# Ledger of designs, part 212: peptides against a protein of PDB entry 4Z63

Target 1, 334 residues: chain A of PDB entry 4Z63
Amino acid sequence: LCLGMNDLTGNIPEDLFHLKRLNLLGIQENRLSGSLSREIRNLSSLVRLDVSWNLFSGEIPDVFDELPQLKFFLGQTNGFIGGIPKSLANSPSLNLLNLRNNSLSGRLMLNCTAMIALNSLDLGTNRFNGRLPENLPDCKRLKNVNLARNTFHGQVPESFKNFESLSYFSLSNSSLANISSALGILQHCKNLTTLVLTLNFHGEALPDDSSLHFEKLKVLVVANCRLTGSMPRWLSSSNELQLLDLSWNRLTGAIPSWIGDFKALFYLDLSNNSFTGEIPKSLTKLESLTSRNISVNEPSPDFPFFMKRNESARALQYNQIFGFPPTIELGHNN

## One batch from the design tools (peptide; made by RFdiffusion4, then SolubleMPNN)

Design b2_p22_7_s2 (from b2_p22_7, 11 letters changed)
Fold by OpenDDE base, seed 2:
Structure b2_p22_7_s2 (fold): chain B 334 residues (1-334), chain A 22 residues (1-22)
Amino acid sequence: as target 1 above (334 residues)
Amino acid sequence: SYITTFPDEGESYVAKPYSLSL
């Protein structure tokens, strides 16, 4: 049953929950309000539930133990409060959980040992507090993780050295500290292709440790951190780099010539730093800007990117990395 | 400019395109 993108108001009719053979319920992009009914438990054949972009409030009902076939739960952009209900945090069937842009709070706790099918997790823009859950690497299929804009004070857990499934990770604006530890841990994530750390590590030094290595890194965004230091030499070994944003930092020294050796680099923003010297001639020879069509068919994160011109500007949404125009931004380096 | 993975404060409950890979 697909009723998305209407002007439906009020509550879900109770009789809808009598549809025991229903595999898909999509009621997204409406004006549905009140609590999400516990009677969802009666939809025992449900595979996909989309209640996103509504006015739902209250706690998410703890009924997911009665939904043994549920693979997809989309609840982004609602007014949900409380925590992740225990039955949801223990769901063995769930592949994707999107609860971005809610008012969920407390400590983030998932039983990753039980969540054997979880592939994508978007909990960005909530009110989670405390530390990052140390057991996230136990979610053995968890590939896509957005935890941006929560209050995860402290450091990246040491256990994330074992996060082998992790490919796309955003911790943007999550009150993280110790960039040296974070990078030292996350370099062990052998499948990590996208790393977004914008608005963390305020005023720290960007490590120039030659022992750091990110083998499969395609997207690195560490913008607006007030980071000190220079262009890190370890980054030169990330041969698959496609997008680099280090803008709005306090980086100094020369832009190194090796920045032009990245065959796939189509987006470079080093603007609003304190770089000096000449623009490397190698940048004028970037293959991606001169001869190659960017392959639009590459896997991307499930979470969107947002480009902000400045801190007060409205963000532009990009659903795919290849939605970014080919760019070299070196402005405002004085 | 700078890139992040969250919009500004107060996403309005207005329909926005959101595609998932799954």
Scores: peptide ipSAE 0.391, ipTM 0.756, DockQ to the pose 0.505
Fold by OpenDDE base, seed 5:
Structure b2_p22_7_s2 (fold): chain B 334 residues (1-334), chain A 22 residues (1-22)
Amino acid sequence: as target 1 above (334 residues)
Amino acid sequence: SYITTFPDEGESYVAKPYSLSL
């Protein structure tokens, strides 16, 4: 049953929960309000539940133990409060959980040893506090993780060295500290292709440790951190780099010539830093900017990107990395 | 400009269409 993209108001009719053979319930993009009914437990055949973009409030009901076939739960952009229900945090069937842009609070707790099917997690823009969950790498299929705009103060856990499934990771604006430790840990994530760390590590030094290596890194965003240092030499070994944003930092020194050796680099933002010297001639030879052969068929994160011109500007949403225009931004380096 | 993975409060978040891989 798909009723998304309407102006539906009020609650879900109780009789809807008698549909025991229902595999898909989509009621997204409406004005549905009140609590999400516990009677969802009666939908024992449910594979997909989409209640996103509504006015739902209260706690998410703890009934996911009665939903053994549930693979997809989409609840983003609601007024949900409390924590992740225990039955949801233990769901063995769940592939995707999206609860972005709610008012969920407390410590983030997931039973990753039970969540054997979880491959995508979006909990961005909530009120989670404390530390990052150390057991998140126990989610052995977890590929996509957005935890941006929460208060996960402290450091990236050492356990994330074992996060082999991790491919797309955002921790933007999560009050993180110690960029040297974070990069030193995350370099062990051998499937990591996208790393977004914007608005963390305030005023720290960007490490220039030649022992750091991100073999499969395609997207690196570490913007608006007030980072000191220079262009890191370790990044030159990330031969698959497609997008680099280091804008709004305090980086100094020359832009190195190796920045033009990235065959796939189509988006470079080094603006609002303190770089000096000449623009490398190698940037004028970037194959991605001279040839239209950008392979559009590459896997992208499940979470979208947002481009902000400044802190007060409305964000532009980009659902795919290749939605960004080919860009070299070197402005404001005085 | 700078890139992040969150909109401002009250901004619409267009989820990617997740195909049901049956």
Scores: peptide ipSAE 0.394, ipTM 0.760, DockQ to the pose 0.816
Fold by OpenDDE base, seed 3:
Structure b2_p22_7_s2 (fold): chain B 334 residues (1-334), chain A 22 residues (1-22)
Amino acid sequence: as target 1 above (334 residues)
Amino acid sequence: SYITTFPDEGESYVAKPYSLSL
């Protein structure tokens, strides 16, 4: 049953919860309000639940133990409060959990040993606090993780060295500290292709450790951190790099010539730093800027990106990396 | 400019067309 993208108001009619054979309930993009009914437990055949883009409030009901076939739960852009209910945090069937842009709070806890099917997690823009959950690497299929805009004080857990499934990771604006430790840990994530760390590590030094290596890194965004240091030499070994944003830092020194050796690099933003010297001539030889055939069919993060032109500008949403225009931005280096 | 993974506070995401890949 798909009732999304309407002007439906009020609560879900109780009679809908009598549909025991219902595999898909999509009621997204409405004005549905109140609490999400516990009677959703009666939908025992449910595979997909989309309640996103509504006015739901209260706690998410603890009924997911009665939904053994549920693979997709989309609840983004609501007013949900409290924590992730225990039955949801223990769901063995769940592949995708999206609760982005809610008011969920407390310590983030997932039973990753039970969540054997979880491959995508979006909890961005919530009120989670405390530390990052050390057991996230126990979610053995977890590929896509957005935890941006929460308050995860401290460092990336050492256990994330074992996060082999991790491919797309955003921790943007999550009050993280110790970029050297974070990069030193995350380099062990052998499948990591996208790393977004914007608005963390405020005023720290970007490590220039030649022992750091990110073999499969395609997208690195570490913008608006006030980072000191220079262009990191370890990045030169990330031969698959497509997008680099180090803008709005305090990076100094020359832009190195090896930045033009990235065959796939189509988006470069080094603006609003303190780089000096000449623009490397190698940047004029970037193959990706001369050839139109950017492979648009590459896997991307499930979470959207947002480009902010400045701190006061409205953010532009980009759903795919290749939605970004080919860009070399070197402005505002003083 | 700078890239992040969230809009400003009070700004809405744009709804992605959901691919109904069951």
Scores: peptide ipSAE 0.468, ipTM 0.823, DockQ to the pose 0.744
Fold by OpenDDE base, seed 4:
Structure b2_p22_7_s2 (fold): chain B 334 residues (1-334), chain A 22 residues (1-22)
Amino acid sequence: as target 1 above (334 residues)
Amino acid sequence: SYITTFPDEGESYVAKPYSLSL
């Protein structure tokens, strides 16, 4: 049953929960309000639940133990409060959980040893507090993780060295500290292709440690951190780099010539730093800007990107990395 | 400009495209 993209108001009729053979319930992009009914437990055949972009409030009902076929739960952009229900945090069937842009709070806890199918997790823009959950690497299929805009004070857990499944990771604006530790840990994520760390590590030094290596890194965004230091030499070994945003930092020194050796680099923003010297002539030879051989069909994060002109500007949404125009931004340097 | 992975505060509950790979 698909009722998305309407102007439906009020609560879901209770009789809808009598549909025991229902595999898909999509009621997204409406004005549905009140609590999500506990009677959703009666939808025992449910594979996909989409309640996103509504006015739902209250706690998410703890009924996911009665939904053994549920693979997809989409609840982004609602008013949900409380924590992740225990039955949801233990779901062995769940492939994707999206609860972005809610009012969920408390410590983030998932039973990753039970969540054997979890591939995508979006909990961005909530009120989670405490530390990042150390057991996330136990989610052995978890590839896509957005935890942006929460309050995860402290450092990236040491256990994330073992996060082999991790491919797409955002921790933007999550009150994280110690960028040297974070990069030193995350370099061990052999499948990591996208790393977004914007609005963390306030005023720290960007490490220039030649021992750092990100083998498969395609997208690195570490913007608006007020980071000090220079262009990191370790980044030159990330030969698959497609997008680099280090804008709105306090980086100094020259832009190195090796920045033009990235065959796939189509988006470069180094603006609003303190770089000096000449623009490397190698930037004029970027193959991605001269010949469009970029595969548009490459896997992308499930979480959207947002481009902001400045802190007060409205964000532009990009659902795919290749939605960004080919860009070289070097403005507002010294 | 700078890139992040969260919308502005007060994200409108009006339909916005949200593509998922799954």
Scores: peptide ipSAE 0.394, ipTM 0.760, DockQ to the pose 0.511

Design b2_p22_7_s3 (from b2_p22_7, 11 letters changed)
Fold by OpenDDE base, seed 4:
Structure b2_p22_7_s3 (fold): chain B 334 residues (1-334), chain A 22 residues (1-22)
Amino acid sequence: as target 1 above (334 residues)
Amino acid sequence: SYITTFPDEGESYTPKPYSISL
């Protein structure tokens, strides 16, 4: 049953929960309000539940043990409060969980040893606090993780060295500290292609450790951190780099010539730093900006990106990495 | 400019349709 993109109001009719053979319920993009009924437990054949973009409030009901076939739960952009229900945090069937842009709170806890099918997790823009869950790497199929705009104080857990499934990771604006430790850990994520760390590590030094290596890194965003230091030499070994944003930091020194050696680099923002010297002539030889068709069909994170012109500007949403225009921004370097 | 993975407070996302692989 698909009733999305309407102006439906009130709550879900109780009689809808008698549909025991229902595989898909989509009621997204409405004005549905009140609590999400616990009677969703009666939908025992449910594979996909989309309640996103509504006015739902209260706690998410702890009934997911009665939904053994549920693969997709989308609840983003609601008013949900409390934690992730225990049955949801233990779901062996769940492939995708999206609860972005809610008011969920407390410590983030998932039973990753039980969540054997989880491949995408979006909990961005919530009120989770405490530390990042150390057991998140035990979610052996988890590729897409957005935890941005939560209050995860401290450092990236050392256990994330073993996060082999991780491909797309955002921790933007999550009160993280120790960028040297974070990069030193995350370099071990062999499948990591997208790393977004914007608005963390305030005033720290960007490490220039030659031992750092990100083998498959395509997208690196570490913007608006007030980072000190220079362009990191270790980044030159990330031969697949497509997008680099280090804007709105306090980086100094010259822009190195090796920046033009990235064959796939189509987006470069080094603006609002303190770089000096000449613009490398090698930037004029970037193959991605001359004649090559960028493969638009490459995998992208499930979570969207946002580009802000400045701290006060409205964000522009980009659903795919290749949605960004080819860009070289070197402005506002003193 | 700078890139992040969230809009400002009070700004709405635009819906991203997820592929329905049933």
Scores: peptide ipSAE 0.457, ipTM 0.816, DockQ to the pose 0.823
Fold by OpenDDE base, seed 5:
Structure b2_p22_7_s3 (fold): chain B 334 residues (1-334), chain A 22 residues (1-22)
Amino acid sequence: as target 1 above (334 residues)
Amino acid sequence: SYITTFPDEGESYTPKPYSISL
């Protein structure tokens, strides 16, 4: 049953929960309000539940033990409060959980040992506090992780060295500290292609340790951190780099010539730093900007990107990396 | 400009559904 993108109001009719053979319930992009009914437990054949973009409030009901076939739960952009229900945090069937842009709070706890099918997690823009969950790497299929705009103070856990499934990771604006430790840990994530760390590590030094290596890194965003230092030499070994945003930092020195050796680099933002010297001639020879053969078929994160012109500007949404225009921004370097 | 993975609170996103790569 698909009723999304309407102006439906009120609660879900109770009789809808008698549909025991229902595989898909989509009621997204409405004005549905009140609590999400516990009677969802009666939908024992449910594979996909989409309640996103509504006015739902209260706690998410603890009924996911009665939904053994549930693969997709989308609840983003609601007023949900409390924590992740225990049955949801232990779901062996769940592939995707999206609860972004809610009011969920407390310590983030997932039973990753039970969540054997979880591959995508979006909990961005909530009120989670404490530390990052150390057991997140135990989610052996977890590829996509957005935890942006929470209060996960402290450092990236050492256990994330073992996060082999991790491909797309955002921790933007999560009160993280120690960029040297974070990069030193995350370099062990052999499948990591997208790393977004914007608005963390305030005023720290960007490490220039030549022992750091990100073999499969395609997207690196570490913007608006007030980072000091220079362009890091270790980044030159990331031959698959497509997008680099280091804007709004305090980086100094020359832009190195190796920045033009990235065959796939189509988006470069080094603006609002303190870089000096000449623009490398190699940037004028970037193959991605001279040839139209950008491979559009590359896997993208399940979470969208947002471009902010400034802190007060409305963000532009980009659902795919290739949605960004080919860009070289070197402005505002003094 | 700078890139992030969150909009401002209460910002209406463009209703393009997430392209689930699954």
Scores: peptide ipSAE 0.399, ipTM 0.763, DockQ to the pose 0.579
Fold by OpenDDE base, seed 3:
Structure b2_p22_7_s3 (fold): chain B 334 residues (1-334), chain A 22 residues (1-22)
Amino acid sequence: as target 1 above (334 residues)
Amino acid sequence: SYITTFPDEGESYTPKPYSISL
């Protein structure tokens, strides 16, 4: 049953929960309000539940133990409060959980040893607090993780050295500290292609440790951190780099010539830093800017990106990396 | 410009087109 993208108001009719053979319930993009009914438990054949973009409030009902076939739960952009219900945090069937842009709170706890199918997690823009859950690497299929805009004080857990499934990771604006430790840990994530760390590590030094290596890194965004230091030499070994945003930092020194050696680099923002010297001539030779064939079919994170022209500007949403225009921004380096 | 993974507070996301093959 797909009723998304309408002007439906009020509550879900109770009779809808009698549909025991229902595999898909999509009621997204409506004005449905109140609590999400516990009677969802009656939908024992449910594979997909999409309640996103509504006015739901209250706690998410603890009924996911009665939904053994549920693979997709989309509840983004609601008013949900409380924690992740225990049955949801233990769901062995769940592949994708999206609860972005809610009011969920407390410590983030997932039973990753039980969540054997979880591959995508979006909990961005919530009120989670405390530390990042150390057991996230136990979610052995977890590839996409957005935890941005929560209050995860402290450092990236050491256990994330073992996060082999991790490919796309955003921790943007999550009150993280110690960028040196974070990068030192995350370099061990062999499948990591996208790393977004914007609005963390405020005023720290960007490490220039030659021992750091991100072999598969395609997207690195560490913007608006007030980071000090220079262009990190370790980044020169990330030969697959497509997008680099280090804008709105306090980086100094010259832009190194190796920045033009990235064959796939189509988006570079080094603006609003304190870089000095000449623009490397190698930037004029970026193959990605001269060739029309950007491979549009590359895997992208499940979470969208947002470009802010400045701190006061409205964010522009980009659903894919290749949605960004080919860009070289070197402005506002004083 | 700078890139992040969230809009400003009170800004709405645009829905991502989703295709499910059941």
Scores: peptide ipSAE 0.433, ipTM 0.791, DockQ to the pose 0.784
Fold by OpenDDE base, seed 1:
Parts: structure tokens; sequence; C-alpha cells
Structure b2_p22_7_s3 (fold): chain B 334 residues (1-334), chain A 22 residues (1-22)
């Protein structure tokens, strides 16, 4: 049953939950309100539940143990409060969980040893507090993780050295500290292609450790951290780099010539720093900016990106990395 | 400009379509 993108109001009729053979319930992008009924437990054949973009409130019902076929739960952009219910945090069938842009709170806890199918997790823009869950690497299929805009004080857990499944990771604006430790840990994530760390590490030094290596890194965003230091030499070994944003920091020194050696680099923002010297001539030879054949068919994060012109400007949403225009921004380095 | 993975407070996302693989 797909009823998304309408102007439906009120509650879900309780009689809808008698549809025991229902595989898909999509009621997203409506004005549905109240609590999400516990009677969703009666939908024993449910594979996909999409209640996103509504006015639902209260706690998410703890009934996911009665939904053994549920692979997709989308609840983003609601008013949900409380934690992730225990049955959801233990779901062996769940592939994708999206609860972004809610009011979920408390300590984030997932039973990753039970969540054997989980490949995508979006919990961005919630009220989770405490530390990052150390057991996330135990989610052996977890590829896509957005935890941005929560309050995860402290450092990236050491256990994330073992996060082999991790490909796309955002921790933007999550009160993280110790960028040197974070990068030192995350370099061990052999499948990591996208790393977004914007609005963390306030005033720290960007490490220039030549031992750091991100083999498959395509997207690196560490903007608006007030980071000190220079362009990190270790980044030159990330030959697949497509997008680099280090804007709104306090980086100094010259822009190195190796920045133009990235064959796939189509988006570069080094603006609002304190870089000096000449613009590298190698930037004029970036193949991605001279060739029209950018391979647009690469895997992208499930979470959207947002480009902000400044701290007060409205963010523009980009659903795919290749949605960004080819860009070289070197402005405001005086 | 700078990139992040969230809009400002009070700003809405736009829906991202997910493929229905049933």
Amino acid sequence: as target 1 above (334 residues)
Amino acid sequence: SYITTFPDEGESYTPKPYSISL
C-alpha cells in the first residue's frame, strides 16, 4: 500500500493493521500525526515501512520482534522521541534504518551482533548523547552510517579500526574531539570512500603524519573546524579523491602541487583559510574538469549532503556526490 | 562554502527516494 506524497491527515486507521499479507506500507510525505500505532505488529509480512515526512510523535513502538521480514524502516522527519526500541535495535532482518531528523535521545545502543543484515543507518539530526557506540563495527554489513548532528562527546572509538564494512561515514557536528586519533583510527577502514567530519575538532591541528593512508578515499570533508596546520601530505596518496572540502579552517602554507595530480578530483574547496603562495599550475590540468566524461554511475552515500555558502545561508541539498558542480574554490585566503 | 550532512536548525530536508527492492 503506497499512499505517500498526499495531504493525508490524522491517524492511520487501525483497520489497516489487519492487512496481514501487506509487504509494503508507504505513507510518507503526508501530515499524519499522533503516535505510531503498536498495531503495526499485526503486519507480519511487512518488508518495507515508510512513515517518513509526517507529524508522528511519541516513542517508536517496541514491536519489531513481530515483524520478522522487515528490511526497510524509514521514519525520517517526524517528531519521534525516546530511544531506538529494543526490538528494532535487535532486528536480524533490518537492512536499512533511517530515523534522521527526529527528537530521539539517550545513549545510542544497537545490538550489532543481532543486526546481521543492517547495511544502512541514518540517525543524523537527533538528540543522542554520550559516546559513539563502540560496537558499531560488529554490524558486519554496515556500509552507510550517518550520525551527524548528535552530541557524541569524546573521540572516535578504537574499535572502529575494525570497521571493515564502513564505506560512507558522516559525523558532522557531533562534538567530536581529537582529529589525530580519529584519522589514525579511520585509516584502517579499508572500504571507507566517504568521510564527512565538518564542525568537529574545534581549533585542533590537522595532522600532517605521512604514515596516514586512506587507500579508497573519494570524498573528504573536514570543513568549518577552525583547524590549524597545512595541507596534509598523507592526502596525496588518496589517488581516487573526487571531492575535497577543507574550507573554513585556519590552514596555512602553500597549496601543494600534488593537489592537481588527482585525476578524479572535480570538487575542491580550500576557501576561507590562510593559504599563501601561488596557485599550483597543476590545478589547470585536472582531467576531471577538462573531460566531459565523468563517470556518474558510482555508488553514493544514502545520506544527503548540504552545501552552505556561509554560516547564515540556507543549505542546498545534494542527494548524490556527482550532484555537486565541478568546483575550484580558493577564495578568502588572505 | 562548506559541505555537511545536515541542514540548519529548522530547515527541512527534501525527500531522498530510496529504491524499492522487494
Scores: peptide ipSAE 0.466, ipTM 0.819, DockQ to the pose 0.819

